# Ledger of designs, part 218: peptides against a protein of PDB entry 6IDX

Target 1, 380 residues: chain A of PDB entry 6IDX
Amino acid sequence: KELAKLSADVTFATEFINMDGIIVLTRLVESGTKLLSHYSEMLAFTLTAFLELMDHGIVSWDMVSITFIKQIAGYVSQPMVDVSILQRSLAILESMVLNSQSLYQKIAEEITVGQLISHLQVSNQEIQTYAIALINALFLKAPEDKRQDMANAFAQKHLRSIILNHVIRGNRPIKTEMAHQLYVLQVLTFNLLEERMMTKMDPNDQAQRDIIFELRRIAFDAESDPSNAPGSGTEKRKAMYTKDYKMLGFTNHINPAMDFTQTPPGMLALDNMLYLAKVHQDTYIRIVLENSSREDKHECPFGRSAIELTKMLCEILQVGELPNEGRNDYHPMFFTHDRAFEELFGICIQLLNKTWKEMRATAEDFNKVMQVVREQITRA

## One batch from the design tools (peptide; made by RFdiffusion4, then SolubleMPNN)

Design b2_p22_2_s2 (from b2_p22_2, 10 letters changed)
Fold by OpenDDE base, seed 3:
Structure b2_p22_2_s2 (fold): chain B 380 residues (1-380), chain A 22 residues (1-22)
Amino acid sequence: as target 1 above (380 residues)
Amino acid sequence: SSEREEAIRQQLKLQIERRRAE
């Protein structure tokens, strides 16, 4: 206990490290010897002293052995561990992950997100905070190729639902530290949308053009009796598609692919539109057909609106920006669904369509409608 | 990126501050 307290002093830490004191502490952990009286208390103070000593940056984190890592990981993975040991072990793992890419690789092999879920199901908010902080550390240090896997592990309905039910909807106030870690997790999850947001549509890619064609099919052919097979003429088909793309509200109704060449929002807008069309088909069809049948110049252009709304949502959510230490504004809504961004888009596109009608807007009012919708979204 | 390194630094700082508040 006294050693743990003194280890916060840089002068003491320097002298203790010069005496190989930190090596002695690491060996105590590595031994795993439970034969000592008050082992749990001794171990908790040993882990505290180790953290405080390492925080001075005098000793490299790469000095730790694989045996040490396995012991710390063992304290996190075992069901019957003292809370004081668990908390310090989570903190050590977080520090190891953040300070060393080599240690990150070793820890990512020893610890799964599934093992951390059990520490989110407890009534102790401090343990929950350290568990989420470790998840965030793993996410921050993950190579770009593994970030999607981390997100998929987070998108496992289980982790999201546990955070929602045991952290966010817990019977206790959320502390600032937890709110910040939830914000960090949200930001890191949304940053996976950056790739799609910055991906330009290739107008020559047939597979991407087939998605736009599928949007047309869902809107117009799903209600059409199969007897209205589009007439045999290739030119009549092209003219028909141009009309359909105009009714869908694309800016370039001749070649809608051109509307997705601007980044942001690039292909992310098309992903949102396709998600709406497939998952919320009735809502999609209603919005499109309600505006496609209007000849009164009060039609809401769905395609243009969807693109600009996707861009606006990316701006509001700061997609591509890394987390800031001064922020703690997480959105509980983003923990309610695995595809929360697309669901938010689906809510906001309905809000936009409603606001357009209420304002009796025309195409000239487009920017005014978007500004009103922005204010509505940011106040919600 | 330098921005990612700063985010890591901030995460470490917050951990230390959290441990000192306990």
Scores: peptide ipSAE 0.539, ipTM 0.954, DockQ to the pose 0.793
Fold by OpenDDE base, seed 2:
Structure b2_p22_2_s2 (fold): chain B 380 residues (1-380), chain A 22 residues (1-22)
Amino acid sequence: as target 1 above (380 residues)
Amino acid sequence: SSEREEAIRQQLKLQIERRRAE
């Protein structure tokens, strides 16, 4: 206990490190010897002293042995570990992950998301915070190619639902530290949208064109008896499609694929539109048809609106930006659905369409409507 | 990226601050 307290002093830490004190502490952990009286208390203070000593940055985290890593990971994986040991073990793992890429790789192999999720199901918010912080550390240190896999693994382990039910909807007020870690997790999750946001549509990709055709089909052919598709020549079909793309509110009525070549929001806007059309088909059809039947210049251009709204949502959510230490604003909505961004888009596009009607907007008012919608979204 | 390194540094700082508040 005194050692743990003294280890916060840089002078003591320097002298203790020079006497190989950290090596002695690591050996105590590595030995795993439960034969000592007050082993749990001694171990908790040993881990505290180790952390405080390492916080001075005098010793590299890469000095840590594989045996030490396995012992610490063992304390996190064992069901009957003292809370004080568990907390310090989670903190040590987080520090190891953040300070060393080599330790990150070893820890990512030793620790499963399932083990960390078990520590989110407890009533102790401090343990929950350390568990989410370790998840965030793993997410921050993950190579770009592994971030999507990590996110998918979290989804498969119901991380979102556990956070929602045991952290956000827990019986305890959320502390600032937890709110920040939830914010960090949210930001890191939204950054997975950056790839799609920066992906330009290839107007020559038939598969991407087929998505636009599917949007048209869902809007206009779902109500038309398939028997009345006039077998009229390729030119009449092209002219019909141009009319349909105009009714859908695309800027480029001839080739709507060109509307998705701008990044941001690139293909992410098309993903949102397709999600709306498939998952919320009635809402999609209603929005499109209500505006396609108007000859009064008060039609809301759905395609253009969807693109600009997607871009706006990316700006509001700071997609592609890293978390800031001064922020703790997380959105509980993002823990309610697996496709929370697309669901948010679906809510916001309805809000946009409503606001457009209420303002009696024309195409010239487009930017004003978008500004009002931005204010509505940011105040909610 | 330098931005990611800063985010890592901030995460470490917050951990230390959290441990000292306990």
Scores: peptide ipSAE 0.541, ipTM 0.954, DockQ to the pose 0.812
Fold by OpenDDE base, seed 1:
Structure b2_p22_2_s2 (fold): chain B 380 residues (1-380), chain A 22 residues (1-22)
Amino acid sequence: as target 1 above (380 residues)
Amino acid sequence: SSEREEAIRQQLKLQIERRRAE
């Protein structure tokens, strides 16, 4: 206990480190000797002293052994560990992950996000905060090729549901520290959309063109068996498609693929449109047909609106920006669904369509409608 | 990226601050 307090002093820390004192502390953890009276209390103070000593930045985190890492990971993975030991062990793991890429690799092999879920199902918000902070550290330090795997783990209904039910909808007010960690987790998850946001459509890619064609099919041919499309000549079919793409509200009626060559929002807009069309088919068809049947200048161009709305949502959510220490504005909605961005798009496109009607907007009012919709989204 | 390194530093700072507040 005294050592833990003294370890906060830089002068003491320097002298203690010079005497190899930190090595002694690490060996105490490595030994795992439970035979001592008051072992839990002693271990908790040992871990505190270790953290305080390491916080001075005098010793590299790379000094820790694999045995030490395994022992700390063991305290996090074992059921019924003392809360004080658990909290400090989570903090040590977070610090190891953040300070060293080599330690990150070792820890990522020893600990899964699934093991951290149990620490979210507790009433202690501090433990929950350390658990989410460790998830965020792992996510932040993950190489680009593994970030998608981390997101997929987060998108697992179980983790999301637990955060929603035990953290966000808990019987306790969310502290600023927890709100920040939820914000960080949200930002890191949405940053995976950056790739799609910055991906240009290739107008020559047949698979991507087939998606646009599928949007047309769902909107206009939903009752027609695709097998019975009469072999009407290729030219009449092209002319028909140009009309359909106009009714869908694409800017380029001849080649809608060109509307997705601008980044942002690139292919992310097409992903949102396809998600809406497949998951919320009735809503999609209603929006498209309601605007396609209007012979008045008050038609809402769905395709253009979907692209610009996707871009706007990316701007509002700051997709591609890393988390800022000053922010704690997490959106509970993002924990309600695995495809939360696409669901948000589906809500916002309905809001846009409603706002367009209420304003009796024309194509000339497009930017004004988008401004009103932006204000509505940012106030909600 | 330099931005990612800054985000890491910020997370570490907040972790230390959180522990000091306890």
Scores: peptide ipSAE 0.538, ipTM 0.954, DockQ to the pose 0.805
Fold by OpenDDE base, seed 5:
Structure b2_p22_2_s2 (fold): chain B 380 residues (1-380), chain A 22 residues (1-22)
Amino acid sequence: as target 1 above (380 residues)
Amino acid sequence: SSEREEAIRQQLKLQIERRRAE
């Protein structure tokens, strides 16, 4: 206890470190010896002293042994661990992950997001904060190839639902620290959309063309009596498709693939359209058909609108930007659905379509409508 | 990335601040 207090002093810390004091503390943890009276209290103070000493930045975190990592990870994975030990263990793991790529690799093998979920189900917001902070640390340090796996683990309905139910909808006000960690988590998750946002459509990729064709099929063929299968020649089909792509509101109605060659939003816009068409088919069909049947030049161009809305949402959500200190603005909607971005798109495209009608907009008003929609989204 | 390193530094700073507030 006295050591833990003194370890906050840089002069004492320097002297204690010079006496190999950190090595002694690490060995105490590594030994795992539960035979001592007041072991839990002693261990809690040992972990406190270790953290305070390491916070001076005098000693590299790379000095930490694999045995130490396993002991700390063990305290996080054991259900009957004292809250004081758990909290310090989560903090140590976070510090190890953040300070060393080598330690990150070792910890990522020992700890799963699933093990951290149990620490989110508690009433202690401090423990919840340290658990989310550790998840965020793992996400920050993860190589690009593993970030998607972490996000998929996040998209596991369980973590999202637990954060929603036990943190966001908890009976306690969310502290600034927790709000920041939720913001960080949101930002890091939305950053996974950056790849798709920056992916250009290949106009020669048949699979990508088939998605655009599927959008046409869902909009126009789903209600058409199968008897009018246009057995008519390839040219009439091309002309028919050009008309359909115009009715879908693509800018390039001859070759809609060209609308997705601009990045941002690239293929992410097509992903959103396809999601809307498959998951919210009735909404999609209604939006498209309502605008396709208009001859009054007040048609809302769905394809163009969807692309520009996707771009706008990426800008609003700062897709590709890393989290900043002092921000705590998170969207609860992010935690309500596993495909939260696509669901947000689905809500916003309906809002856009409504706003377009209310404004009696034409194609010339497009940017003005988008500005109004931006203001509506940012105020919600 | 320098931006990622900054995000890491900020995360560490916030952790230390949390622990000091307890």
Scores: peptide ipSAE 0.543, ipTM 0.955, DockQ to the pose 0.815; fails the geometry check

Design b2_p22_2_s3 (from b2_p22_2, 12 letters changed)
Fold by OpenDDE base, seed 4:
Structure b2_p22_2_s3 (fold): chain B 380 residues (1-380), chain A 22 residues (1-22)
Amino acid sequence: as target 1 above (380 residues)
Amino acid sequence: SAEREAAIQAQLERQRKRRRAE
């Protein structure tokens, strides 16, 4: 206990480290010897002292043995560990992950999301906070190629549902620190959309063009009996598609692919449109047809609106930005659905259409409508 | 990136503050 307090002092820490004190502490953890009376208390103070000593940055985290990592991971994986030991063990793992890429790799192999999930199901908000902080650390330190896999593992209905039910919908107020950790988790997850947001459509890619054609098909051919595919010449067909793309509200009626060459939002807008069209087909068709049947200047251009809304949502959600320490705002919706961004888009595009109608907007009012919608989304 | 390193350091500082408040 006294050592743990003294370890906060840099002078003491320096002298203690020079005396190989950290090595002694690490060996105490590595030994796993439960033979001492008050072992748990001693261990809790040992782990505290270790963290405080390492906080001085005098000793590299890479000095830590694999045996030490396994012992700490063991304290996190064991169901009946003293809360004081568990909390410090989670903190040590977080510090290891954050301070060393080598330790990150080792810990990512030893710690499963399932083990961390168990610590989210407890009534102790501090333990929950340390568990989410460790998840965030793992996410932050993950190499780019593994972030999607980790997000998929986290996006498993189980983690989201547990956070939603045991943290967000808990019978206790969420502390500022927990709110921040939830915010960080949200930001790191939405950053996976950055690649799609920055991907330009290739107008020559047939597969991408086929998606745009599918949007047209879903909007206009879903009600038409397949029998009236007029065998009419290629030119009449092209002219028909140009009309359809105008009714869809694309800016480039001749080649809608050009509307997706701007980054942001690039292909992410097309992904959102396709998701809406496939998952919420009735909503999509309604939105498109309500606007396509209006020969009045009050048509809401769906294609243009979807692109600009996607861009706006990326800005609001800070897609591609790292977590800011000054923020603790998170969207509960993020934890309600696996495709939360696309679902948010689906809600917001309906809001946009409603707002457009209420304002009796024309194409000239587009930016004004978008500003009103932004205010509505950011206040919700 | 420098931004990622800053985020890492910020998280470490938050952890330190959290531990010291206990």
Scores: peptide ipSAE 0.642, ipTM 0.967, DockQ to the pose 0.757
Fold by OpenDDE base, seed 3:
Structure b2_p22_2_s3 (fold): chain B 380 residues (1-380), chain A 22 residues (1-22)
Amino acid sequence: as target 1 above (380 residues)
Amino acid sequence: SAEREAAIQAQLERQRKRRRAE
């Protein structure tokens, strides 16, 4: 206990480290010797002292043995570990992950999502906070190629539903620190959209053009009697598609693929449109047909609106930006669905369409409508 | 990136503050 308190002092820490004190503490953990009276209390103070000593940055985290990592990971995986040991073990794992890429690799192999999920299902908000902080550390240190796999693994383990049910909808008020960790998790997860946001559509890629054609098919062919055989001449068909792309509200009616060459939002806008069309087909068809049937100048251009809304949502959610210190504004909706960004898009595109009608907007009012919608989204 | 390193350092500092508040 005194050692743990004194370890916060730089002078004491320097002297203790010079006497190989950290090596002695690490060996105590590595030995796993449960035979001592008051083992749990002694171990809790040992882990505290270890963290405080390592916080001085005098000793490299790479000095930590594989045996030590396995012992700490063991305290996180065992169901009957003292809460005080568990909390300090989660903190040590977080610090190891953040300070060393070598330790990150070892810990990412030893710690399963299932083990961390079990610590989110408890009533102790401090343990929940340290568990989410460790998840955030793993996301921050993950190589770019592994971030998506990590997010997919968390989704498969129902991480979001567990956070929603046990943290957000828990019987306790969310503390500021938990709110910050939820914000960080949200930001790091939305940053996985950056690749799609910065991906330009290739207007010459037939597979990408087939997605735009599928949007047209879902909007216009789903209600058309199958009697309009695809056999009418290629030119009439091309002219028909240009009309359909105009009715869909694309800026480039001849080649809608050109509307997705701007980054941001690039291909992410097309992903949102396709998700809406497939998952919320009735909503998509209603929005498109309601505006396509208008012969007045009050049609809401769906394609243009979807692109600019996707860009606006990326700006509001700070997609591609790292978490800011002092922010704690997480969105509960992020935890309600695995495709939360696309679901948010589906809600906001309906809001945009409603706002357009209420304002009796024309194409000249487009930027004014977008500004009103931005204010509505940011106040919600 | 420098921004990623800053986020890492901020998280480490928050952890230290949490542990000292206990």
Scores: peptide ipSAE 0.645, ipTM 0.967, DockQ to the pose 0.755
Fold by OpenDDE base, seed 1:
Structure b2_p22_2_s3 (fold): chain B 380 residues (1-380), chain A 22 residues (1-22)
Amino acid sequence: as target 1 above (380 residues)
Amino acid sequence: SAEREAAIQAQLERQRKRRRAE
């Protein structure tokens, strides 16, 4: 206990480290010897002293042994561990992950996001915060190739539902620090959309063109059997498609693929449109047909609106930006849906369509409508 | 990136603040 307090002092820390004191603490953890009276209390103070000593930055985190890492990971994965030991072990793992890429690799092999779920199912918000902070640390330090795997693990209905039910809908007010960790988790997850946001459509890719054609089919041919393979459309069919692409509200009626060559939002806008059309088909058809049947200058161009809305949502959600300090704003929808971005798009496109009608907007009012919609989204 | 390193350092500082508040 006194060592843990004294370890916060830089003078003491320097002297203690010079006497190899930190090595002694690490060996105590490595030994795992439960033979001492008050072992849990002693271990908790040992872990505190270790953290306070390491906070001075005098000793590299790479000094820790594999045995030490396994013991700390063991305290996080074992059932019925003392809460005091668990909390400090989560903090040590977070610090190891953040300070060393080599330690990150070792910890990522020993600990799965699934093992941290049990620490979210508790009433202790501090433990929940340390567990989410460790997830965020793992996400932040993950190489680009593994970030998608972590997001997929997070998108697992189980982890999402647990955060929703035990953290967000818990019987306790969410503290500022928990709100920040939820924000960080949201930002790091939405940053995976950056690849799609920066992917240009290839106008010559037939598979990508077939998605645009599928949007047309769902809107206008919903009663027609899918068995009509896109046969070599006669010139009359091509002319018909140009009219349909105009009714869909694309800027380029001849080649809608050109509307997706700008990045941002690139292919991410097409992904959102396709998701809306497949998952919320009735809403999609309603929005398209309500505007396509208008002979007045008050039609809302769905295709253009969907692209610009996707771009706006990327800006609002800071897609491609790292988490900022002092931000605590998270969207509960992130935890209610597996495809939270696409679901948010689906809500916002309905809001845009409603706002367009209420404003009696024309194509000249487009930017003004988008500004009003931005204000509505950012106030919600 | 420099931005990623800044985010790492910010998270470390937040952890330190959490531990000191206990």
Scores: peptide ipSAE 0.643, ipTM 0.967, DockQ to the pose 0.765
Fold by OpenDDE base, seed 5:
Structure b2_p22_2_s3 (fold): chain B 380 residues (1-380), chain A 22 residues (1-22)
Amino acid sequence: as target 1 above (380 residues)
Amino acid sequence: SAEREAAIQAQLERQRKRRRAE
């Protein structure tokens, strides 16, 4: 206990490190000798002293042995570990992950998402916070090629459900620190959308054009028997599609693919539109047909609105940005759905359509409607 | 990136503050 307190002092830390004190502490952990009276208390103070000493940055984290990592990981994986040891072990793993890419690789192999999930199911919010902080550390240190795989492992319906039920809907008020860790997790997860957000549609890619055609089909052909004769000339068909794309509210009625060449939001807007059309078909058809049947200048351009809303949501959710330390605002809906971004889009596009009607907006009011919708989304 | 490293350092500092408040 005295060592743990003194370890916060830089002068003491320097002298203790010069005497190989950290090596002695690491060996105590590595030995795993559970037979000592007060072992748990001694170990908890040892882990505290180790962290405080390492916080001075005098010793590289790469000095940590594989045996030490396995012992710490062992404390996190064991069901009957003392809470004080568990908490410090989670903190050490977080620090190891953050300070060393080599340690990150080793820890990512030793620690499963399932092991961390068990620490989210407890009533102790401090343990929950350290568990989420470790998840966030793993996400921050993950190489770009593995971030999606990590996200898929973490995005298991089970993790989201557990966070929702045991953290967000828990009987305890969420502390500022937990709120921040939830925010960080949200931001890091939504950053996986950055690739799609920055992907330009190729207007010459027929497969991508077929998705836009599918949006048209779902909106206008859902009730029409496929029996409409194959014989209407290619030009009449193109002219018909141009009318349909105008009714869908695309800016480029001739080639709607051009509307998706702007990044952000690029292909992510098309993904949202297709998700809405397939998963919430009735909502999609309603929104499109309500605006396509209007002979008045008060039609809400769905295609343009969907693109600009996707861009706005990317800005609000900080897609492609790193977490800000001053923020703690998370959206509970992020944890309610597997495709939370697309579901958020589906809610927000309905809000936009409603707001457009309430404002009696025209195309000239578009930016004003978007501003009002932004305020509504950010206050919700 | 430098921004990612800054976020890592910020998380480390936050952890230190959290541990000292316990």
Scores: peptide ipSAE 0.644, ipTM 0.967, DockQ to the pose 0.772

